# Designs tried in a protein design run: peptides against a protein of PDB entry 6DSZ. Part 234

Target 1, 361 residues: chain A of PDB entry 6DSZ
Amino acid sequence: NYVVTAQKPTAVNGCVTGHFTSAEDLNLLIAKNTRLEIYVVTAEGLRPVKEVGMYGKIAVMELFRPKGESKDLLFILTAKYNACILEYKQSGESIDIITRAHGNVQDRIGRPSETGIIGIIDPECRMIGLRLYDGLFKVIPLDRDNKELKAFNIRLEELHVIDVKFLYGCQAPTICFVYQDPQGRHVKTYEVSLREKEFNKGPWKQENVEAEASMVIAVPEPFGGAIIIGQESITYHNGDKYLAIAPPIIKQSTIVCHNRVDPNGSRYLLGDMEGRLFMLLLEKEEQMDGTVTLKDLRVELLGETSIAECLTYLDNGVVFVGSRLGDSQLVKLNVDSNEQGSYVVAMETFTNLGPIVDMCV

## One batch from the design tools (peptide; made by RFdiffusion4, then SolubleMPNN)

Design b2_p22_8_s2 (from b2_p22_8, 15 letters changed)
Fold by OpenDDE base, seed 4:
Structure b2_p22_8_s2 (fold): chain B 361 residues (1-361), chain A 22 residues (1-22)
Amino acid sequence: as target 1 above (361 residues)
Amino acid sequence: EESTEAWPRSFVDTSLQFFPAR
């Protein structure tokens, strides 16, 4: 019996930052196929805490903090539609990963979406939303009092959803999504009624966005709304304000990932298919009434990294660049450019040995 | 009929490996 010790996966397919191990700890969680790696971010670097084997390829990995949890919980969905909510528990030296909830969210009916699995969490932790199949939006209500989480589907009229997020600052859970129809790509919003298990009309829509609009970023308060990223343009919309930029520099390569830097949504990292790292800046205007509105959008080229599958800002200008195609990196963002005009310095590189061929022998 | 799947709240330990301390 040759136990071929299957080489551990090195390709990163997801990463998230939050407070999973404690309320005080900053964690980096890395998804590498079926493996979850948990780190504590320290002033000295990444401290490995635990590796967790999952019962499938991680397709969604999101941290969230339900009302009255002291630390973040982890939602994981696998490519085989196994979902769980995990909690980190430490008791002295004993570290346990507790499954708070688990289940399979596979539907018997529906066409798996060509854009893959999308999993999102309402910022107020009222629900998890899943786009698994064309024309369906699965809702998992996050009720504390219920011993059982009961998922349900809502029909989407928009069959070709490209990306979807929950918006911030909405009285009801509200999704914003890019979809494609025969007329082009559009942005729409829906309120999700948990009671009626239906969509209500959302606060806004934008028809005929850029043809290659591919990503939605939900912007927290005070700005609110969403950023729509395309091939040629970046658009902000919040129902009241619309602003679009078309910086020539983003046309060179498709932006494929993003991560929020500032809690208030003033800055976002953007990564493209060439490994270019950008900062998207939301310039604020303070009104006389104390309201903050978006004045302008700006994109700055920071430098070059490995081709990011995912990005996460850690702290103090340190960014984790999760790469599927290349080596993952810890990089430092500097205020001043180097001699080459780059604001990015590689701190650590994590060799990607390529896909583990699961040789099922 | 909306397939409402019920997920039990279970407290089950997942299979875990420690990272070797560097």
Scores: peptide ipSAE 0.043, ipTM 0.430, DockQ to the pose 0.023; fails the geometry check
Fold by OpenDDE base, seed 2:
Structure b2_p22_8_s2 (fold): chain B 361 residues (1-361), chain A 22 residues (1-22)
Amino acid sequence: as target 1 above (361 residues)
Amino acid sequence: EESTEAWPRSFVDTSLQFFPAR
């Protein structure tokens, strides 16, 4: 009897940071196919806390803190449309992962989107949004008074949504998305009415963005708005201000992931398909009225890492590079470059033994 | 004649069972 010890998945397909184990702990959560790994970020490195087997491949993993929770909750959606909201609970030495909510969000009718499953959470935790199918946006209201989270679909006129995020600082939950039509790629916003279960016109739109615009980054206050990442350009828009840059260095390889470094949205890590790590900087201008506006955008090459599927800034210039194709890494960002001009130093490397082909038995 | 399959207006209310924190 060869107990084929099913090799644990090593390929990372998602990562998120937040305060899941406690309000004070900084956690790194890593999705490796059907496995969730929970770490505490310490001065000495990553301390493993728990591993959790999921009932399917993790497609979405997001931390969120509803109003009056002391710590973050975890939303997970699997590739088979099993949704759950998880809570970490420790009682002495006993560690439990509590399911606060669960269900299947699969629709009987729908074309699965070619860009895959997108799951997003409103920054004010009013709702979860899911783009699962072309022409549909599923909303899960996060109402505390309801023992049942009733998901509903809103029809999207835009059939080919590429990426979508909730914006910050909006009175109503507002999505910003890149979509493609026969005329090209565009950015649009919609307000989500929970009452009417419909989209209202959002605060702004931008027609004819870069043809390869692929990612939306919601920018927190004071800037607000969104960053649109393309192949050749990076664009900021907030309804009042539009700014685009086309740094030649980003044209060499497609940016595939991003992570916010600063809570105020002044810096973002960008990773490309060659494993290049960039810093995107938002330069502020303070107006005489005390308003903060974007002055400029800048991109700096930091160095090279494993090809990132996901990036997470932890603290003190430490970044987790989650890789699907290569070894995941902890890297240190330095203020000064090395002799090769790199600001990146590998601290730890996590060997990727390749994708575990889920033999569906 | 591209069959505009009218997406059924059936709001499939998918209820997630939610357990409030005790």
Scores: peptide ipSAE 0.166, ipTM 0.573, DockQ to the pose 0.012
Fold by OpenDDE base, seed 3:
Structure b2_p22_8_s2 (fold): chain B 361 residues (1-361), chain A 22 residues (1-22)
Amino acid sequence: as target 1 above (361 residues)
Amino acid sequence: EESTEAWPRSFVDTSLQFFPAR
């Protein structure tokens, strides 16, 4: 009996950094189809801690820290709409992944959205939001006592949501989203009422954004607001401040992923379909009242990597480049460019053996 | 002439010091 050890998936379809194993550990979590790999980031590199099999392809993977938790919890949603919240527990040498909550969030009625599954978490951990179907926003309240993930739907008038995020610094959970209608693409905000299970009017909107606006980045305080990334432009809006740039360099290839570098949202990594790695910089202006406002946006080309499906900044200028199409990489960002003008140096490369098609035999 | 301006020193986060500064 040749136990054909099923080859482990190598193509990365998600990655996240946080404090999952402990409050002190920096972790890299990597989604490879149905597999979750958990690493500790160390001085020597990535130390593997645990590998977890999931009951389906991971579609959403987000770390979050509810009030009174010492470490991050992990939200996972599969492509078959199985949701869970996972906790890492270590008891001596025994490592357990505990399911804190689970549920199936599939609706019987709804058109699956063409832009796929979007899952987002409120920065204050009040709820999880899911865009699964056109014209619906699913809310999962994050109550401590819920063993079962209870979800409800709110109707969206906007049928073609492109991307959505929760905003920071909002008294009520507030979503910001790009949507398309017959007139073009637009940005809108809604407050989410958990009590009434409905949307209230959000703080701002922006009609007629760039036609290819594809991503929303929620910006933490002190800036607040959101960044909207298109094919030709990058726009910041927070209700009071609007700023747009159109750097020619981003027109060459579509930006497909992003990751926040600084906790204050002053810098973001951007990856495009050609494997170019950019830094988006938010230049601050400090007002006399101590308020920080956005002065300017800049985009700088760092270098080239594998085509990123996902990016995550670790520490000390080290970035994990999760690739689906190519080899995943650990790269170092340097202050000084090399002889080729690149600020990016590959530290480690993880061979991608291609898509493991789960042949259900 | 694309000014090869060096990234600001604050570009590298050294707060946790997991990876040694090369």
Scores: peptide ipSAE 0.015, ipTM 0.434, DockQ to the pose 0.078
Fold by OpenDDE base, seed 5:
Structure b2_p22_8_s2 (fold): chain B 361 residues (1-361), chain A 22 residues (1-22)
Amino acid sequence: as target 1 above (361 residues)
Amino acid sequence: EESTEAWPRSFVDTSLQFFPAR
């Protein structure tokens, strides 16, 4: 009897950072197919805390902090539409992962979207939004007083949503999304009415963005608005200000992932299909009235890494590069370039043994 | 490190049951 020790998944398909184990701890959470790995980020590196088995491939993994929670909760959605909200609880040496909520969010009727599952959380933790099917936006209200989170669908007229995010600083939960129609790709916003269970007109729209616009980044205050990333261009829009750049360097390879570095949205990491790591910088201008406006956008090439499936900035210029195709890495961002012009130094490499082919035996 | 299955094996309900923090 060859006990084939089932090799644990090594390919990373998601990563997130936040305060999951405590309010004070900085955590890195890594999704490896059906496995969740929880680390504490320390000055010495990543300390493993817990590994958690999930009942399915993790498709969405997001940390969020509802009002009155001291630490972040974890939302997970699997590829089979199993949703849960998890809490970390430690009692002395005993570590428990508590299921605060669970359910299946699959619809009996709907065309699964070709762009896959998108899950987003409102920055004010009013709702979770799910784009699972074409022409539907599922809302899970996050009400503390509700013992039952009743999900509902809102019809989305735009059938081909490419990416969607919740915006920051909105009185009502507001989504911003890139969609495709016969005329091209466009950006639109909708307010989500929890009361009426419908979309209201959002604050702005931008018709005819770049044909290959693929990602939306919600920008926190003071800037607000969104960044739209294409193949050739990066565009900022907040309803009042529009700014676009077309740096030739991004045209060489498709940007596939991003992560916010600064809480104020001044910097973002961008990773492309060649493993190039960029910094997107939002230059601020302070007006005489104390208002902050976007002055300019710039992109800087930092260096090369493994091809990122996901990126997360940890602390002190340390970045986790989650790779599906290659080895995952911890990298250090330096202020000064090396002799090769790179600002990136690999600190640690995590060997990827390849995708576990789910042989359904 | 013991892998804890954080998930109940049976998803019967289409509603997310939210248990408030005790």
Scores: peptide ipSAE 0.037, ipTM 0.558, DockQ to the pose 0.057; fails the geometry check

Design b2_p22_8_s3 (from b2_p22_8, 14 letters changed)
Fold by OpenDDE base, seed 5:
Structure b2_p22_8_s3 (fold): chain B 361 residues (1-361), chain A 22 residues (1-22)
Amino acid sequence: as target 1 above (361 residues)
Amino acid sequence: EESTEARPTSFRDTSLQFFAPR
């Protein structure tokens, strides 16, 4: 009798930071295939709180705070299109994960996108957007009374969406996306009408971006707009201002993940396929009228980590490096470099025992 | 524009375990 002790999954496929357990607690949530690990970030390190088994591989995991909620809710979408909104509830020593809403968002007809599942949440929590299939954008309206996730599709003319985000500071929910057509890669925006269930023309577009443009970062106010990351270039656009940089250092390896450090969008962590960790900095200029504009973009190499599948800034210069291919790490960002010129120090390493081969026996 | 009725998939609460720190 080989008791195959089913090794718990160790490969990280997603991570997010927020206030899930309470309004005051800082949490790290880690997706490991079908498992969700919930930690409290403390001055002493990561305190484990709960592990949650999901009914499938976690494909999307996002924290969001609807108006009138004291703490964040968790949106999860599985690779089999099971969606839920989860709440953490503690009653004394009893810890419950409450399903506020659930549903299956699979369509009967559609080509699954080759670039995988994308799930995004409007910053004002008006809707969830899902790119599951080519030429479709699924909208899940966020209503307080919705126990069942009702969804509808809007047709995208752009069949090959590379990445999509909701923009900040928009009167209507507005998506910004990179797409590919026969002429190259482009950036476009659409407003999403919940009422009419259609796209309206967005505030701006940028045709003929870098051929390898792969990621959209929505930038909070006061800057607004988006950052587009390519293989060779990083560009900013907000409709009024365009700025592009082509730092030679990013050409060496493809940037594969990012995470916002500052709430105002002044800094972002970038991770590449070689495990290099960068800081992207948005330099501000204060105008005489008190408006803040982007002055410049710069990229700084911080150091080397495990190859990040996901990055999340915790607090006090501590970053969780979620790795699928290597060991996940808790790292410290320092102000001063070490003798090797690195600003990164590994604090803790979480051994990755390799992919769970889902042998459906 | 197809409204997809999301079918309720029952997430069983029974899968919630305390995380044992390694």
Scores: peptide ipSAE 0.000, ipTM 0.338, DockQ to the pose 0.024
Fold by OpenDDE base, seed 1:
Structure b2_p22_8_s3 (fold): chain B 361 residues (1-361), chain A 22 residues (1-22)
Amino acid sequence: as target 1 above (361 residues)
Amino acid sequence: EESTEARPTSFRDTSLQFFAPR
């Protein structure tokens, strides 16, 4: 009887930072296949709090704070389409993870999208959006009293969605997405009507973006709008302002992940397939009327890390680099470069023993 | 240089299984 001591998964497939354990605690949450690890970020490093076994591979993991919640809630969607909203509760030494809501969001009919599951949350916490199947956008209304996650589908005419986000500062929940058709890749917006269960025309669209446009970043106020990341270009659009850059340095390797550094969307970390870490900077111009507009976009190479599957800025220039292919890292961003010209210093490395192929037989 | 040494989390016994097996 080989007791295969099931080695704990080490490959990271998602990470998120927020205030899950309390309003005051900064947490790092790490998804490792079916396992969720919860840490508190401290001045001394990562303090472990809890590990959670999920019934399936974590496909989506997002923190969100509904109006009137003191701390963040956690949305998880598994690869088997089990959705839940989790709350951390501590009572003295007793730690519990409470399921506030759950449901299965699998459809009986649909073509699973080849680019996998996309899950997004409206910044105002009105709904969760899911791209699970081609030509469908699933909506989960976020109601406080609803313990059962009920979902409905809206038909999406755009069959090949590449990436999608909810925009900030919209009166109605508004999605922005990159899609592909026979003419190329395009960006479009839709308002989501919960009442009518349909899409309304969004505030803007941009046809014929870069052919390899792969990621949408929703930008918070005061800028609003979105950043579209391609192979060769980075584009900002908010309906009124369009700005594109094509820094040669990003052409060398595909950007595969991003994370917002500043709450106001002034800086973003970008990671590529070679493990290069970049800072994307949104330069502000303050108008005479007090409106803030985007002046320029800049990209700066910070250094090299493990190949990031996900990035999350913690605090004080510390970044968690979640890696699937290599060792995950805590890295420090410095203001000054080292002797090698790098602004990145590895603080800690977490050995990746490789993907646990859970052969679900 | 405050080395945030993340202590290796030897969590032996704290796996919460979400969803009781039916």
Scores: peptide ipSAE 0.000, ipTM 0.351, DockQ to the pose 0.032; fails the geometry check
Fold by OpenDDE base, seed 4:
Structure b2_p22_8_s3 (fold): chain B 361 residues (1-361), chain A 22 residues (1-22)
Amino acid sequence: as target 1 above (361 residues)
Amino acid sequence: EESTEARPTSFRDTSLQFFAPR
C-alpha cells in the first residue's frame, strides 16, 4: 500500500481575517480544499500556527463573535453539508481546535443551487443563514449552549437567489438578496422570524437591478444597507438612499470577490476575473444631526494581482489575494503609484501547483 | 471637522507594521 502522500492542496478557495487565536491576534485563515491553514499576522509577516484537516471541502468559512465571547469563533460548512463551529484553544504550547458545535445540514429534499453553497452570519450573531437549495433558506439559530447545530428551513418564493447577506443595524435578522426571475434580476429584503420560522417583509426592495447583478455587500453602520455589484454598475441602497454608478473600468471584467477594508464600510476591495484590484469608496456626508449618509460612490483601480477567488485586507495596506487559478499573493497597497500607475506591489507569492490529481494508481 | 474622505490609497491607521522596513 503505497501511501502516496497526497500533495497538499495549494489552490485557495476561501480566506478570512479576524481574531481567532486570541482577542489581540490578527489571524489569516486560508481554506485550501479540505485544509484550513491558520496564520497570525505579525510585523514580520505570516506566522503559521496550525493546519487543520476537514472532513470535506470547505464551502463556507466565516469568523463571528457571539455576545460574551472574547475572540472569534469559526463557522465552517463543507461541500457535504457538515457544519461546525470551531474555537481555538491554546494551553501553553498545546494548540487545540475545539468543536463547539456540529451538525449535518443536508436536506433529503431540494435541488442544490447552481450558484453553489452560500453561508452567511447575522452581524449580531443571532443566526447563520444557508442557501443550499433552490427555494429554501436554512437557518441555524446561534445559541451559546447548543452543542448540536439544529436547523430549520424557510421557504423562499424566489427560486434563483444569486447572492444573499444579512444586513447590519436591523432589529430582526434581515437578509438582502439578489434573485433572478423571468423579468430580470431584483433585490429584496426579508426579516427572519426565529419564533415563527418564517420570513416577514423586509425594509426595502429594488426591482429591475442590472441584469448581471451578482454580489451583495452588507454595509455596516453608520451607512447601513447594501451594495449590489453588477457587470456594469455598482448600486447602494439602504431603503432611504439609492445611488448607482457605472464606472466604465469595471465593465471590462466581472467583479468576483470583495472584502471590506474599513470597519465602518467606507472602503471595499474588489477583485475581477482578470486579476484587477479595485478600491470601492463610500463617500460620506455628515448631516447637522450627526447622521451619516452616502454622498457618492467611487471606484479606483489599484493595480493587478493574481485572479482572486477571495480577498482579505490584513493590516498596514497588506492584502491577501487568495487565488484558485493562479498563485496566491500577499500584496502591499501603496499611497503613491509606481511608474506604471499601480498602487499594488507583490510582497510574497504562494505557488499554486493546481488541483491535486489524485492519481489513484 | 475635516471629513476624512476615504481615499483609495489612504489607509486607516494600523497598529501593525506588516513587513515594516528594518
Scores: peptide ipSAE 0.008, ipTM 0.437, DockQ to the pose 0.079
Fold by OpenDDE base, seed 2:
Structure b2_p22_8_s3 (fold): chain B 361 residues (1-361), chain A 22 residues (1-22)
Amino acid sequence: as target 1 above (361 residues)
Amino acid sequence: EESTEARPTSFRDTSLQFFAPR
């Protein structure tokens, strides 16, 4: 009996930052295929706390804090549609990962979407949304009064959704999505009615966006709205204000991931397929009535990293670069550039041994 | 438009109070 000690997966396929272990701890959670790694972010670097084996490849991993929770909960969805909500509990030296809820969200009927699984959480924690199949949006209500989470599907008329997010600052849970039809790519919003289990018309739409529009970033208040990232352009829309930039530097390689730096949505990290790291900046304009509007968008090249599958700003200019194709990194963002004009310095590198081909023997 | 209620997927709560404030 050769116990082939299956090498632990090293390729990163997701990462999130939040307060999972406690209200005070800053955590980095890393998905490596079927493994979840939990770290505490410290002044000395990443302190490992726990590794968790999952019953399948992690497809979605999101932290969220329901009203009245002291710390974040973790939503995980696997590639086999097993969903769970996890809580970290520590009692002295005993560390337990508690499953608060679990279920399988697979439908018997549906075409799996070509763009894969998308999972999103409403910023006000009213629901989880799942795009698993073409023409369906699955809703998991996050109601405190309900002991059982019951998922339901809403029909989505737009069959080819590219990306979807929940918007901030909406009275009802509101999704914003990029979709493709025979006429091109478009952005639309829908309000989600939990009561009627239907979509209502959202606050805004934009027809005929850039043909290669691929990502939606929901922008928190005070700006609100969304950023749409394409191959050639970055656009902002909030229903009242539209602004687009087409910086030549982003045309060289496709932006593939993003992460919010500031809680107010003033800055975002962007990573492209060449491992270039950018900062997207939202310049504010304060109106005489005290409202804050977007004045301008700017993109700055920071430097080069491993090709990011995911990016997570930690603290103090430290960024985790989760890579599937290369080595994952901790990098420092500096105020001043080095002699090569880079603002990025590698602090730590995590060797990627490549995809574990599960040779099913 | 009949929202085809796909069979609701039930999550099993493993806690007595899923959102109980600590």
Scores: peptide ipSAE 0.020, ipTM 0.451, DockQ to the pose 0.015; fails the geometry check

